# Designs tried in a protein design run: peptides against a protein of PDB entry 2L2L. Part 9

Target 1, 42 residues: chain A of PDB entry 2L2L
Amino acid sequence: SPEERERMIKQLKEELRLEEAKLVLLKKLRQSQIQKEATAQK

## One batch from the design tools (peptide; made by RFdiffusion4, then SolubleMPNN)

Design b1_p11_5_s1
Fold by OpenDDE base, seed 5:
Structure b1_p11_5_s1 (fold): chain B 42 residues (1-42), chain A 11 residues (1-11)
Amino acid sequence: as target 1 above (42 residues)
Amino acid sequence: LEEKIKELEEE
């Protein structure tokens, strides 16, 4: 149905938004780990 | 950062 397709597109857009937010956090976590390692080696 | 990671693991 056109309505089922529209619901699926809305769900996939929200899933994409959540995965983008998670990716931003994982990038910050990775950066923090690299900084902690760089400070522990000094 | 750790608190916000925990929030995303609970979803």
Scores: peptide ipSAE 0.032, ipTM 0.578, DockQ to the pose 0.033
Fold by OpenDDE base, seed 1:
Structure b1_p11_5_s1 (fold): chain B 42 residues (1-42), chain A 11 residues (1-11)
Amino acid sequence: as target 1 above (42 residues)
Amino acid sequence: LEEKIKELEEE
């Protein structure tokens, strides 16, 4: 139904928002790890 | 950052 499609689109948008937030945090964590390793080698 | 990393490690 149109209503089921609307519910599914809202769920997929929320899942996408959470995965995008997770990806941003993982990228920041990875960058911090690389920086810590680069400072520990000096 | 550290608290939010812990929340993501528990999933």
Scores: peptide ipSAE 0.032, ipTM 0.576, DockQ to the pose 0.031
Fold by OpenDDE base, seed 2:
Structure b1_p11_5_s1 (fold): chain B 42 residues (1-42), chain A 11 residues (1-11)
Amino acid sequence: as target 1 above (42 residues)
Amino acid sequence: LEEKIKELEEE
């Protein structure tokens, strides 16, 4: 139904928002690792 | 940090 499709779109948008938040965190963690390696070599 | 990345990739 049109209502079931609207519910599914809302669920997929929330899943996408959570995955984008995880990706931002992983990018920050990766950057912190690279910075720690670069500071340990000085 | 690597352990915490692995935990997030398994979710």
Scores: peptide ipSAE 0.031, ipTM 0.579, DockQ to the pose 0.032
Fold by OpenDDE base, seed 4:
Structure b1_p11_5_s1 (fold): chain B 42 residues (1-42), chain A 11 residues (1-11)
Amino acid sequence: as target 1 above (42 residues)
Amino acid sequence: LEEKIKELEEE
């Protein structure tokens, strides 16, 4: 039904927002690892 | 996810 589709779209938009936030955190963690490795080699 | 949202918005 149109109402079930609207509920599914809202759920998938929230899942997308959470995965985008997770991707930003993983990129920050990766950058912090590279910086720690670069400081441990000096 | 984005492509699947687009498919559902066209239905």
Scores: peptide ipSAE 0.025, ipTM 0.527, DockQ to the pose 0.847

Design b1_p11_5_s2
Fold by OpenDDE base, seed 5:
Structure b1_p11_5_s2 (fold): chain B 42 residues (1-42), chain A 11 residues (1-11)
Amino acid sequence: as target 1 above (42 residues)
Amino acid sequence: LEKKIQELKEE
């Protein structure tokens, strides 16, 4: 159905938004780990 | 690290 297709597109857009937000979080966490390791080696 | 995780959940 055209309506089922529209619902699926809305769901996939929300999943993409959540994965983008998770990617931003993981990048910041990775950077914090690198900074912690760099401060522990000094 | 834990404080930064919490700040990033509030954005």
Scores: peptide ipSAE 0.025, ipTM 0.508, DockQ to the pose 0.027
Fold by OpenDDE base, seed 1:
Structure b1_p11_5_s2 (fold): chain B 42 residues (1-42), chain A 11 residues (1-11)
Amino acid sequence: as target 1 above (42 residues)
Amino acid sequence: LEKKIQELKEE
């Protein structure tokens, strides 16, 4: 039904938003690790 | 996810 498709689109958009936020966090964590390793080698 | 969201808009 059109209503079921709309609910599923809203759910997938929220899942996408959460995975994008997680990806941004993981990229920041990775960058912080690389910076810590680069400062520990000096 | 983006591809699946697009498929559901075309149905």
Scores: peptide ipSAE 0.022, ipTM 0.503, DockQ to the pose 0.837
Fold by OpenDDE base, seed 4:
Structure b1_p11_5_s2 (fold): chain B 42 residues (1-42), chain A 11 residues (1-11)
Amino acid sequence: as target 1 above (42 residues)
Amino acid sequence: LEKKIQELKEE
């Protein structure tokens, strides 16, 4: 039904928002690791 | 995920 499709689209958009937020955190963590390695080699 | 959201809008 149109209402079932709308609910599924809302759920998938929320999952996308959460995975994008997780990806931003993982990119920050990766950058902090690279910076820590670069400071430990000096 | 974005592709699957688009498919559900065309349905």
Scores: peptide ipSAE 0.022, ipTM 0.503, DockQ to the pose 0.812
Fold by OpenDDE base, seed 2:
Structure b1_p11_5_s2 (fold): chain B 42 residues (1-42), chain A 11 residues (1-11)
Amino acid sequence: as target 1 above (42 residues)
Amino acid sequence: LEKKIQELKEE
């Protein structure tokens, strides 16, 4: 039904937002690791 | 996900 499709679209938009937020967190974590390695070698 | 969201809007 059109209502079931609208619910599925809302769910997939929420999943997309959560995966984008996770990707931003993982990028920040990776950057922090590289910075810690660069400071531990000095 | 974005492609699947677009497919569901065209149905």
Scores: peptide ipSAE 0.022, ipTM 0.505, DockQ to the pose 0.862

Design b1_p11_5_s3
Fold by OpenDDE base, seed 2:
Structure b1_p11_5_s3 (fold): chain B 42 residues (1-42), chain A 11 residues (1-11)
Amino acid sequence: as target 1 above (42 residues)
Amino acid sequence: LEEEIKKLEEE
């Protein structure tokens, strides 16, 4: 139905938002790890 | 970072 398609589109938009937030966090975590390693080697 | 990890684990 049109209503089932609208529900699926809302769910896929929420999943996309969560995966984008997770990707930003993983990038920040990776940068923090590289900085910690660079400070531990000095 | 820890608070933002916790939010993503609660969602």
Scores: peptide ipSAE 0.045, ipTM 0.638, DockQ to the pose 0.036
Fold by OpenDDE base, seed 5:
Structure b1_p11_5_s3 (fold): chain B 42 residues (1-42), chain A 11 residues (1-11)
Amino acid sequence: as target 1 above (42 residues)
Amino acid sequence: LEEEIKKLEEE
């Protein structure tokens, strides 16, 4: 159905938004890990 | 950060 297709597109757009937000947090987490390792080696 | 990732996975 065209209505089922529109629901699926809305779901995939929300999943994409959540994965983009998760990617930003994972980048921050990785940066914090590198900083902790650099401070533990001093 | 890990707890905030977990919240986004539960939405």
Scores: peptide ipSAE 0.052, ipTM 0.665, DockQ to the pose 0.042
Fold by OpenDDE base, seed 4:
Structure b1_p11_5_s3 (fold): chain B 42 residues (1-42), chain A 11 residues (1-11)
Amino acid sequence: as target 1 above (42 residues)
Amino acid sequence: LEEEIKKLEEE
């Protein structure tokens, strides 16, 4: 149904937004880990 | 992505 497709597209747009937010968080976490390791070695 | 979503909305 066109209405079922529209609901699925809305769900996929929200999933994409959540995965983008997760990717930003993981990049920040990785950078913070590298910085902590670099400060623990000095 | 938005253009591909738009094609799927027209089908």
Scores: peptide ipSAE 0.029, ipTM 0.530, DockQ to the pose 0.513
Fold by OpenDDE base, seed 3:
Structure b1_p11_5_s3 (fold): chain B 42 residues (1-42), chain A 11 residues (1-11)
Amino acid sequence: as target 1 above (42 residues)
Amino acid sequence: LEEEIKKLEEE
């Protein structure tokens, strides 16, 4: 149904928003680890 | 960072 397709598109947009937020967080965590290692070696 | 982890676990 066209209505079922519209509901599925809305759900996939929300899932995409959550995975983009998670990717930003994982990038920040990775950079924080690299910085902690670089400061512990000085 | 810990607060942002918690928000993503509650969604």
Scores: peptide ipSAE 0.046, ipTM 0.641, DockQ to the pose 0.037

Design b1_p11_7_s1 (from b1_p11_7, 3 letters changed)
Fold by OpenDDE base, seed 2:
Structure b1_p11_7_s1 (fold): chain B 42 residues (1-42), chain A 11 residues (1-11)
Amino acid sequence: as target 1 above (42 residues)
Amino acid sequence: LEEEIKKLEEE
């Protein structure tokens, strides 16, 4: 139905938002790890 | 970072 398609589109938009937030966090975590390693080697 | 990890684990 049109209503089932609208529900699926809302769910896929929420999943996309969560995966984008997770990707930003993983990038920040990776940068923090590289900085910690660079400070531990000095 | 820890608070933002916790939010993503609660969602």
Scores: peptide ipSAE 0.045, ipTM 0.638, DockQ to the pose 0.036
Fold by OpenDDE base, seed 4:
Structure b1_p11_7_s1 (fold): chain B 42 residues (1-42), chain A 11 residues (1-11)
Amino acid sequence: as target 1 above (42 residues)
Amino acid sequence: LEEEIKKLEEE
């Protein structure tokens, strides 16, 4: 149904937004880990 | 992505 497709597209747009937010968080976490390791070695 | 979503909305 066109209405079922529209609901699925809305769900996929929200999933994409959540995965983008997760990717930003993981990049920040990785950078913070590298910085902590670099400060623990000095 | 938005253009591909738009094609799927027209089908």
Scores: peptide ipSAE 0.029, ipTM 0.530, DockQ to the pose 0.520
Fold by OpenDDE base, seed 3:
Structure b1_p11_7_s1 (fold): chain B 42 residues (1-42), chain A 11 residues (1-11)
Amino acid sequence: as target 1 above (42 residues)
Amino acid sequence: LEEEIKKLEEE
């Protein structure tokens, strides 16, 4: 149904928003680890 | 960072 397709598109947009937020967080965590290692070696 | 982890676990 066209209505079922519209509901599925809305759900996939929300899932995409959550995975983009998670990717930003994982990038920040990775950079924080690299910085902690670089400061512990000085 | 810990607060942002918690928000993503509650969604």
Scores: peptide ipSAE 0.046, ipTM 0.641, DockQ to the pose 0.037
Fold by OpenDDE base, seed 5:
Structure b1_p11_7_s1 (fold): chain B 42 residues (1-42), chain A 11 residues (1-11)
Amino acid sequence: as target 1 above (42 residues)
Amino acid sequence: LEEEIKKLEEE
């Protein structure tokens, strides 16, 4: 159905938004890990 | 950060 297709597109757009937000947090987490390792080696 | 990732996975 065209209505089922529109629901699926809305779901995939929300999943994409959540994965983009998760990617930003994972980048921050990785940066914090590198900083902790650099401070533990001093 | 890990707890905030977990919240986004539960939405």
Scores: peptide ipSAE 0.052, ipTM 0.665, DockQ to the pose 0.042

Design b1_p11_7_s4 (from b1_p11_7, 5 letters changed)
Fold by OpenDDE base, seed 1:
Structure b1_p11_7_s4 (fold): chain B 42 residues (1-42), chain A 11 residues (1-11)
Amino acid sequence: as target 1 above (42 residues)
Amino acid sequence: LREEIEKLRKE
């Protein structure tokens, strides 16, 4: 059904949004760790 | 995931 496909597309778009948000958070956490290590070595 | 969303739009 076109309605079932549209529901599935909405679910997969929300999953993609959550994984993109998680990737942004992990990149920020990794950058913060590298900065903390660089400041602890000074 | 992005490719799967694009397939479902063409069906």
Scores: peptide ipSAE 0.053, ipTM 0.647, DockQ to the pose 0.852
Fold by OpenDDE base, seed 4:
Structure b1_p11_7_s4 (fold): chain B 42 residues (1-42), chain A 11 residues (1-11)
Amino acid sequence: as target 1 above (42 residues)
Amino acid sequence: LREEIEKLRKE
């Protein structure tokens, strides 16, 4: 039904928002690790 | 995930 498709689209959009936020956090954590390794070698 | 959202909008 149109209402079932709308509910599924809302759920998948929220999942996408959470995975994008997690990806941004993981990229920041990875960059912080690279910076710490580069400062520990000096 | 993005592609699946766009499929469900066309059905």
Scores: peptide ipSAE 0.052, ipTM 0.643, DockQ to the pose 0.836
Fold by OpenDDE base, seed 5:
Structure b1_p11_7_s4 (fold): chain B 42 residues (1-42), chain A 11 residues (1-11)
Amino acid sequence: as target 1 above (42 residues)
Amino acid sequence: LREEIEKLRKE
């Protein structure tokens, strides 16, 4: 059904948004780890 | 995910 397809597209868009938000968080975590390692080596 | 969303829009 067109309505079922629209629901599936909305679900996959929300999953994509959550994975993009997770990627931003992981990038921030990685940057914080690199900064902590750079401060621990001084 | 992005490619799957694009496939579902073309059907």
Scores: peptide ipSAE 0.053, ipTM 0.647, DockQ to the pose 0.835
Fold by OpenDDE base, seed 2:
Structure b1_p11_7_s4 (fold): chain B 42 residues (1-42), chain A 11 residues (1-11)
Amino acid sequence: as target 1 above (42 residues)
Amino acid sequence: LREEIEKLRKE
């Protein structure tokens, strides 16, 4: 039904939002690790 | 996920 499709679209949008937030966090953690290694070598 | 959401909107 159109209602079931709308519910499925809302669920997949929330999953996408959570994976994008996780990706931003992992990129920040990786950047912080690279910066710590670069500062420990000075 | 983005492509799957777009497919479901066209059905």
Scores: peptide ipSAE 0.052, ipTM 0.645, DockQ to the pose 0.865

Design b1_p11_8_s3
Fold by OpenDDE base, seed 5:
Structure b1_p11_8_s3 (fold): chain B 42 residues (1-42), chain A 11 residues (1-11)
Amino acid sequence: as target 1 above (42 residues)
Amino acid sequence: EVIEKLRKEAE
């Protein structure tokens, strides 16, 4: 159904948005770890 | 792609 496709596209867009937000958080966490290691070596 | 599977189910 056209409605089922629209629901599934909306779900996939929300999943993509959540994974993009998670990727931003993981990148920030990784950067903070690298910075902590770089400050602990000084 | 998942979108291509969704298009084939529309035929």
Scores: peptide ipSAE 0.036, ipTM 0.517, DockQ to the pose 0.292
Fold by OpenDDE base, seed 2:
Structure b1_p11_8_s3 (fold): chain B 42 residues (1-42), chain A 11 residues (1-11)
Amino acid sequence: as target 1 above (42 residues)
Amino acid sequence: EVIEKLRKEAE
C-alpha cells in the first residue's frame, strides 16, 4: 500500500541518519587514537 | 536493493 511504502521510506531515512552519525563518530574516534599514539611516541 | 522491491510492489 502507499502507507506501507511511506513507512518503509521513513525507516530507511532514519537508518541512513543513524549510520551517517555512527560514521562521523568512528572517524572522530580513529583521529583521537592516532593523535594519542603520536603524542605517546614523543 | 530495498528501493527496487518497493518499486515492484507499486506495479
Scores: peptide ipSAE 0.033, ipTM 0.505, DockQ to the pose 0.280
Fold by OpenDDE base, seed 1:
Structure b1_p11_8_s3 (fold): chain B 42 residues (1-42), chain A 11 residues (1-11)
Amino acid sequence: as target 1 above (42 residues)
Amino acid sequence: EVIEKLRKEAE
């Protein structure tokens, strides 16, 4: 039904936003680890 | 792709 399609589109948009937010956090965490290792080697 | 499944269910 059109209603089921609209519900699925809303769910997929929410899942995409959550995975984008998670990816940003993981990239920040990785960068912080690299910076910590580079500082510990000085 | 999930979007392609949703298109086929609209035909």
Scores: peptide ipSAE 0.034, ipTM 0.509, DockQ to the pose 0.281
Fold by OpenDDE base, seed 4:
Structure b1_p11_8_s3 (fold): chain B 42 residues (1-42), chain A 11 residues (1-11)
Amino acid sequence: as target 1 above (42 residues)
Amino acid sequence: EVIEKLRKEAE
């Protein structure tokens, strides 16, 4: 049904938003690790 | 794409 498709699209958009937020956090964590390694080598 | 499949089921 159109309503079932709309519910599924809304769910997939929320799952995508959560994975994008997680990816941003992991990129920040990776950058913090690189910065710590660069400061420990000086 | 899953969303594209769901749209084709409306035709």
Scores: peptide ipSAE 0.039, ipTM 0.530, DockQ to the pose 0.322

Design b1_p11_8_s4
Fold by OpenDDE base, seed 1:
Formats: C-alpha cells, structure tokens, sequence
Structure b1_p11_8_s4 (fold): chain B 42 residues (1-42), chain A 11 residues (1-11)
C-alpha cells in the first residue's frame, strides 16, 4: 500500500541517518588512533 | 532486494 511504502521510506531514512552517524564516529575513532600512534612514535 | 520487493508490490 502507499502507507506501507511511506513507512518503509521513513525507516530507510532513519537507517541511513544512523549509518551516517556511525561513519562519522568511526572516522573520529580512526583519526584518534592515528594521532595516538603518531604521539607514541615521538 | 528490499527495494525490488517494494517495486513488485507497486504493480
């Protein structure tokens, strides 16, 4: 139904938002690891 | 797969 499609589009938009937030977190964690390694080598 | 299921329910 049109209402089922609208609910599914809303769910996929929320999943996309959560995966974007996760990607930002993983990029920050990766950068923190690189910085810790660069400070441990000095 | 999920998007293709949603398309088939549109026909």
Amino acid sequence: as target 1 above (42 residues)
Amino acid sequence: ELIEKLRKEAE
Scores: peptide ipSAE 0.032, ipTM 0.520, DockQ to the pose 0.233
Fold by OpenDDE base, seed 5:
Structure b1_p11_8_s4 (fold): chain B 42 residues (1-42), chain A 11 residues (1-11)
Amino acid sequence: as target 1 above (42 residues)
Amino acid sequence: ELIEKLRKEAE
């Protein structure tokens, strides 16, 4: 139904938003690890 | 896949 398609588009948009937020967190974590390694070598 | 569930409900 058109209503089921709309519900699933809303679900996919929320899943995308959560994966984008997770990707930002993982990028920050990776950057923090690289900075810690660079400061431990000085 | 979620996309495959979408196809089965659209038939």
Scores: peptide ipSAE 0.035, ipTM 0.532, DockQ to the pose 0.222
Fold by OpenDDE base, seed 3:
Structure b1_p11_8_s4 (fold): chain B 42 residues (1-42), chain A 11 residues (1-11)
Amino acid sequence: as target 1 above (42 residues)
Amino acid sequence: ELIEKLRKEAE
């Protein structure tokens, strides 16, 4: 139904928002690891 | 696949 499709689109948008936030966190964590390795080699 | 179910419900 059109109502079931709208509910599913809303759920997928919320899942996408959470995975985007997780991706930003993982990118920051990776960058912090690279910076720590670069400072430990000096 | 969720996308395949959504396609079948749109026909």
Scores: peptide ipSAE 0.031, ipTM 0.513, DockQ to the pose 0.221
Fold by OpenDDE base, seed 4:
Structure b1_p11_8_s4 (fold): chain B 42 residues (1-42), chain A 11 residues (1-11)
Amino acid sequence: as target 1 above (42 residues)
Amino acid sequence: ELIEKLRKEAE
């Protein structure tokens, strides 16, 4: 049904939003690790 | 796939 498709699209958009937020956090964590390694080698 | 099921329901 059109309402079932709309509910599924809303769920997939929320899952995408959560995975994008997780990806931003993991990128920040990776950057912090690289910076710590670069400061420990000086 | 879930997306393929959603396409078949739109036909």
Scores: peptide ipSAE 0.033, ipTM 0.523, DockQ to the pose 0.225

## One batch from the design tools (peptide; made by RFdiffusion4, then SolubleMPNN)

Design b1_p12_1_s3
Fold by OpenDDE base, seed 3:
Structure b1_p12_1_s3 (fold): chain B 42 residues (1-42), chain A 12 residues (1-12)
Amino acid sequence: as target 1 above (42 residues)
Amino acid sequence: MEELEKELEELK
């Protein structure tokens, strides 16, 4: 039904929002690791 | 770093 398709689209949008937030945090964490390695080599 | 790891665990 149209209502079932709307519920599925809302669920997929929430899943996408959570994965985008995780990706931003993982990029920040990776950058912090690279900076720690670069300071430990000086 | 530890604070970003906590925020990542709250999103799982």
Scores: peptide ipSAE 0.105, ipTM 0.723, DockQ to the pose 0.025
Fold by OpenDDE base, seed 2:
Structure b1_p12_1_s3 (fold): chain B 42 residues (1-42), chain A 12 residues (1-12)
Amino acid sequence: as target 1 above (42 residues)
Amino acid sequence: MEELEKELEELK
């Protein structure tokens, strides 16, 4: 139904928001790891 | 590091 399609679109938008937030945190984590490795080699 | 790992676990 149109209402089922609207519910599915809302769910997929929330999943996308959570995955984008995870991706930002993983990028920060990766940057912090690279910085720690670069400081441990000095 | 531990704070970012905690924030990642809260998003699962």
Scores: peptide ipSAE 0.103, ipTM 0.721, DockQ to the pose 0.025
Fold by OpenDDE base, seed 1:
Structure b1_p12_1_s3 (fold): chain B 42 residues (1-42), chain A 12 residues (1-12)
Amino acid sequence: as target 1 above (42 residues)
Amino acid sequence: MEELEKELEELK
C-alpha cells in the first residue's frame, strides 16, 4: 500500500542516517590511527 | 579513540 511504502521509506532514511554517522566515525578513527602510527615512527 | 569507539557502539 502507499502507507507501507511510506513506512519503508522512513525506515530506509533512518538506516541511511545511522550508516552515514558510522562512516563519519570510522573516518575519524582511521585518521587517528594514521596519526598514531606517524607519531610512533618519530 | 575510546570515545569514538563508544559512539560507534551506540549506533549499532
Scores: peptide ipSAE 0.106, ipTM 0.724, DockQ to the pose 0.025
Fold by OpenDDE base, seed 4:
Structure b1_p12_1_s3 (fold): chain B 42 residues (1-42), chain A 12 residues (1-12)
Amino acid sequence: as target 1 above (42 residues)
Amino acid sequence: MEELEKELEELK
């Protein structure tokens, strides 16, 4: 139904928002790991 | 690092 489609779109938008937030955190963790490796090699 | 790991676990 149109209402089922609207509920599915709202759920997929919330899932996308959470995955975008995870991607930002993973990029920060990756940067911190590279910095830790670069400081351990000096 | 521990704070970012905690924030990542709260999003799973």
Scores: peptide ipSAE 0.108, ipTM 0.725, DockQ to the pose 0.025

Design b1_p12_1_s4
Fold by OpenDDE base, seed 2:
Structure b1_p12_1_s4 (fold): chain B 42 residues (1-42), chain A 12 residues (1-12)
Amino acid sequence: as target 1 above (42 residues)
Amino acid sequence: MEELEKELKELK
């Protein structure tokens, strides 16, 4: 139904928001690891 | 949903 399609789109938008937030955290973690490695080599 | 919320909580 149109209402089922709208519910599915709302769910997929919330999943996308969580995956984008996860990606930002993983990028920050990766940057912190690279910085720690670069400081341990000096 | 609950699995993604758990994974985001482990990353914080």
Scores: peptide ipSAE 0.066, ipTM 0.676, DockQ to the pose 0.029
Fold by OpenDDE base, seed 4:
Structure b1_p12_1_s4 (fold): chain B 42 residues (1-42), chain A 12 residues (1-12)
Amino acid sequence: as target 1 above (42 residues)
Amino acid sequence: MEELEKELKELK
């Protein structure tokens, strides 16, 4: 139904928002790891 | 939903 499609779109938008936030955190963690490796090699 | 919110809390 149109209402089922609207509920599915709302759920997928919230899942996307959480995955985007997770991706930002993982990118920050990766940058911190690269910096720690670069400082441990000096 | 609850699983992704837990994973985001563990990554912080």
Scores: peptide ipSAE 0.066, ipTM 0.676, DockQ to the pose 0.029
Fold by OpenDDE base, seed 3:
Structure b1_p12_1_s4 (fold): chain B 42 residues (1-42), chain A 12 residues (1-12)
Amino acid sequence: as target 1 above (42 residues)
Amino acid sequence: MEELEKELKELK
């Protein structure tokens, strides 16, 4: 039904929002690791 | 680093 499709779209938008937030945090964590390795080699 | 790992755990 149109109502079932709307519920599925709302769920997929919330899942996408959480995965985008996780990706931003993982990119920040990776950059912090590279900086720590570069400071430990000096 | 520990704060970012905490925030990542709160999103799961």
Scores: peptide ipSAE 0.077, ipTM 0.692, DockQ to the pose 0.025
Fold by OpenDDE base, seed 1:
Structure b1_p12_1_s4 (fold): chain B 42 residues (1-42), chain A 12 residues (1-12)
Amino acid sequence: as target 1 above (42 residues)
Amino acid sequence: MEELEKELKELK
């Protein structure tokens, strides 16, 4: 139904928001690891 | 780093 589609779209938008937030955190963690390795080599 | 790991755990 149109209502079931609207519920599914809302769920997929929330899942996308959470995955985008995880991706930002993983990019920050990766940058911190690269910096930590670069400082441990000095 | 620990704070970002905590935030990542809260999103799972």
Scores: peptide ipSAE 0.078, ipTM 0.692, DockQ to the pose 0.025

Design b1_p12_2_s1 (from b1_p12_2, 4 letters changed)
Fold by OpenDDE base, seed 4:
Structure b1_p12_2_s1 (fold): chain B 42 residues (1-42), chain A 12 residues (1-12)
Amino acid sequence: as target 1 above (42 residues)
Amino acid sequence: SLAEEIRKEAEQ
């Protein structure tokens, strides 16, 4: 059904949104680690 | 796979 496909697409878009948000947080964490290492080497 | 399920649902 077109309606079932639409529900599945909406679910996958929400899962993608959550994984993108998680990726942004992990990138910020990685950058914070690099900055801490760079400050500890001074 | 989930992609095959979505395709099967699109044929119905």
Scores: peptide ipSAE 0.034, ipTM 0.531, DockQ to the pose 0.126
Fold by OpenDDE base, seed 3:
Structure b1_p12_2_s1 (fold): chain B 42 residues (1-42), chain A 12 residues (1-12)
Amino acid sequence: as target 1 above (42 residues)
Amino acid sequence: SLAEEIRKEAEQ
């Protein structure tokens, strides 16, 4: 039904938002680790 | 800082 499709689209948009936020955090964490390693080698 | 960036993402 149109109502079932609308509920599914809302759920998929929420799942996408959470995965995008997680990806941003993991990229920032990775960059912080690289910077820490580069400073420990000096 | 990494801690400030984590707080900004958690406020969304």
Scores: peptide ipSAE 0.045, ipTM 0.580, DockQ to the pose 0.021
Fold by OpenDDE base, seed 1:
Structure b1_p12_2_s1 (fold): chain B 42 residues (1-42), chain A 12 residues (1-12)
Amino acid sequence: as target 1 above (42 residues)
Amino acid sequence: SLAEEIRKEAEQ
């Protein structure tokens, strides 16, 4: 139904938002790990 | 800090 499609689109938009936030966190975590390794080698 | 960024994303 049109209502089921609208609900599915809303769910997929929320899932996308959460995955985008997770990608930002993972990038920052990776950068922090590289910085810690670079400071431990000095 | 990484901890502040984690909190900001968890509050959204």
Scores: peptide ipSAE 0.047, ipTM 0.588, DockQ to the pose 0.022
Fold by OpenDDE base, seed 5:
Structure b1_p12_2_s1 (fold): chain B 42 residues (1-42), chain A 12 residues (1-12)
Amino acid sequence: as target 1 above (42 residues)
Amino acid sequence: SLAEEIRKEAEQ
């Protein structure tokens, strides 16, 4: 139904928002690791 | 700070 499709689109948009937030967090964690390794080698 | 970014993402 059109209502089921609308519910599915809303759910997929929320899942996308959560995966985008997770991706930002993982990029920041990776950058923090690189910085720690670079400071430990000096 | 990494901790501030984690809080910002959790508040969304």
Scores: peptide ipSAE 0.047, ipTM 0.585, DockQ to the pose 0.023

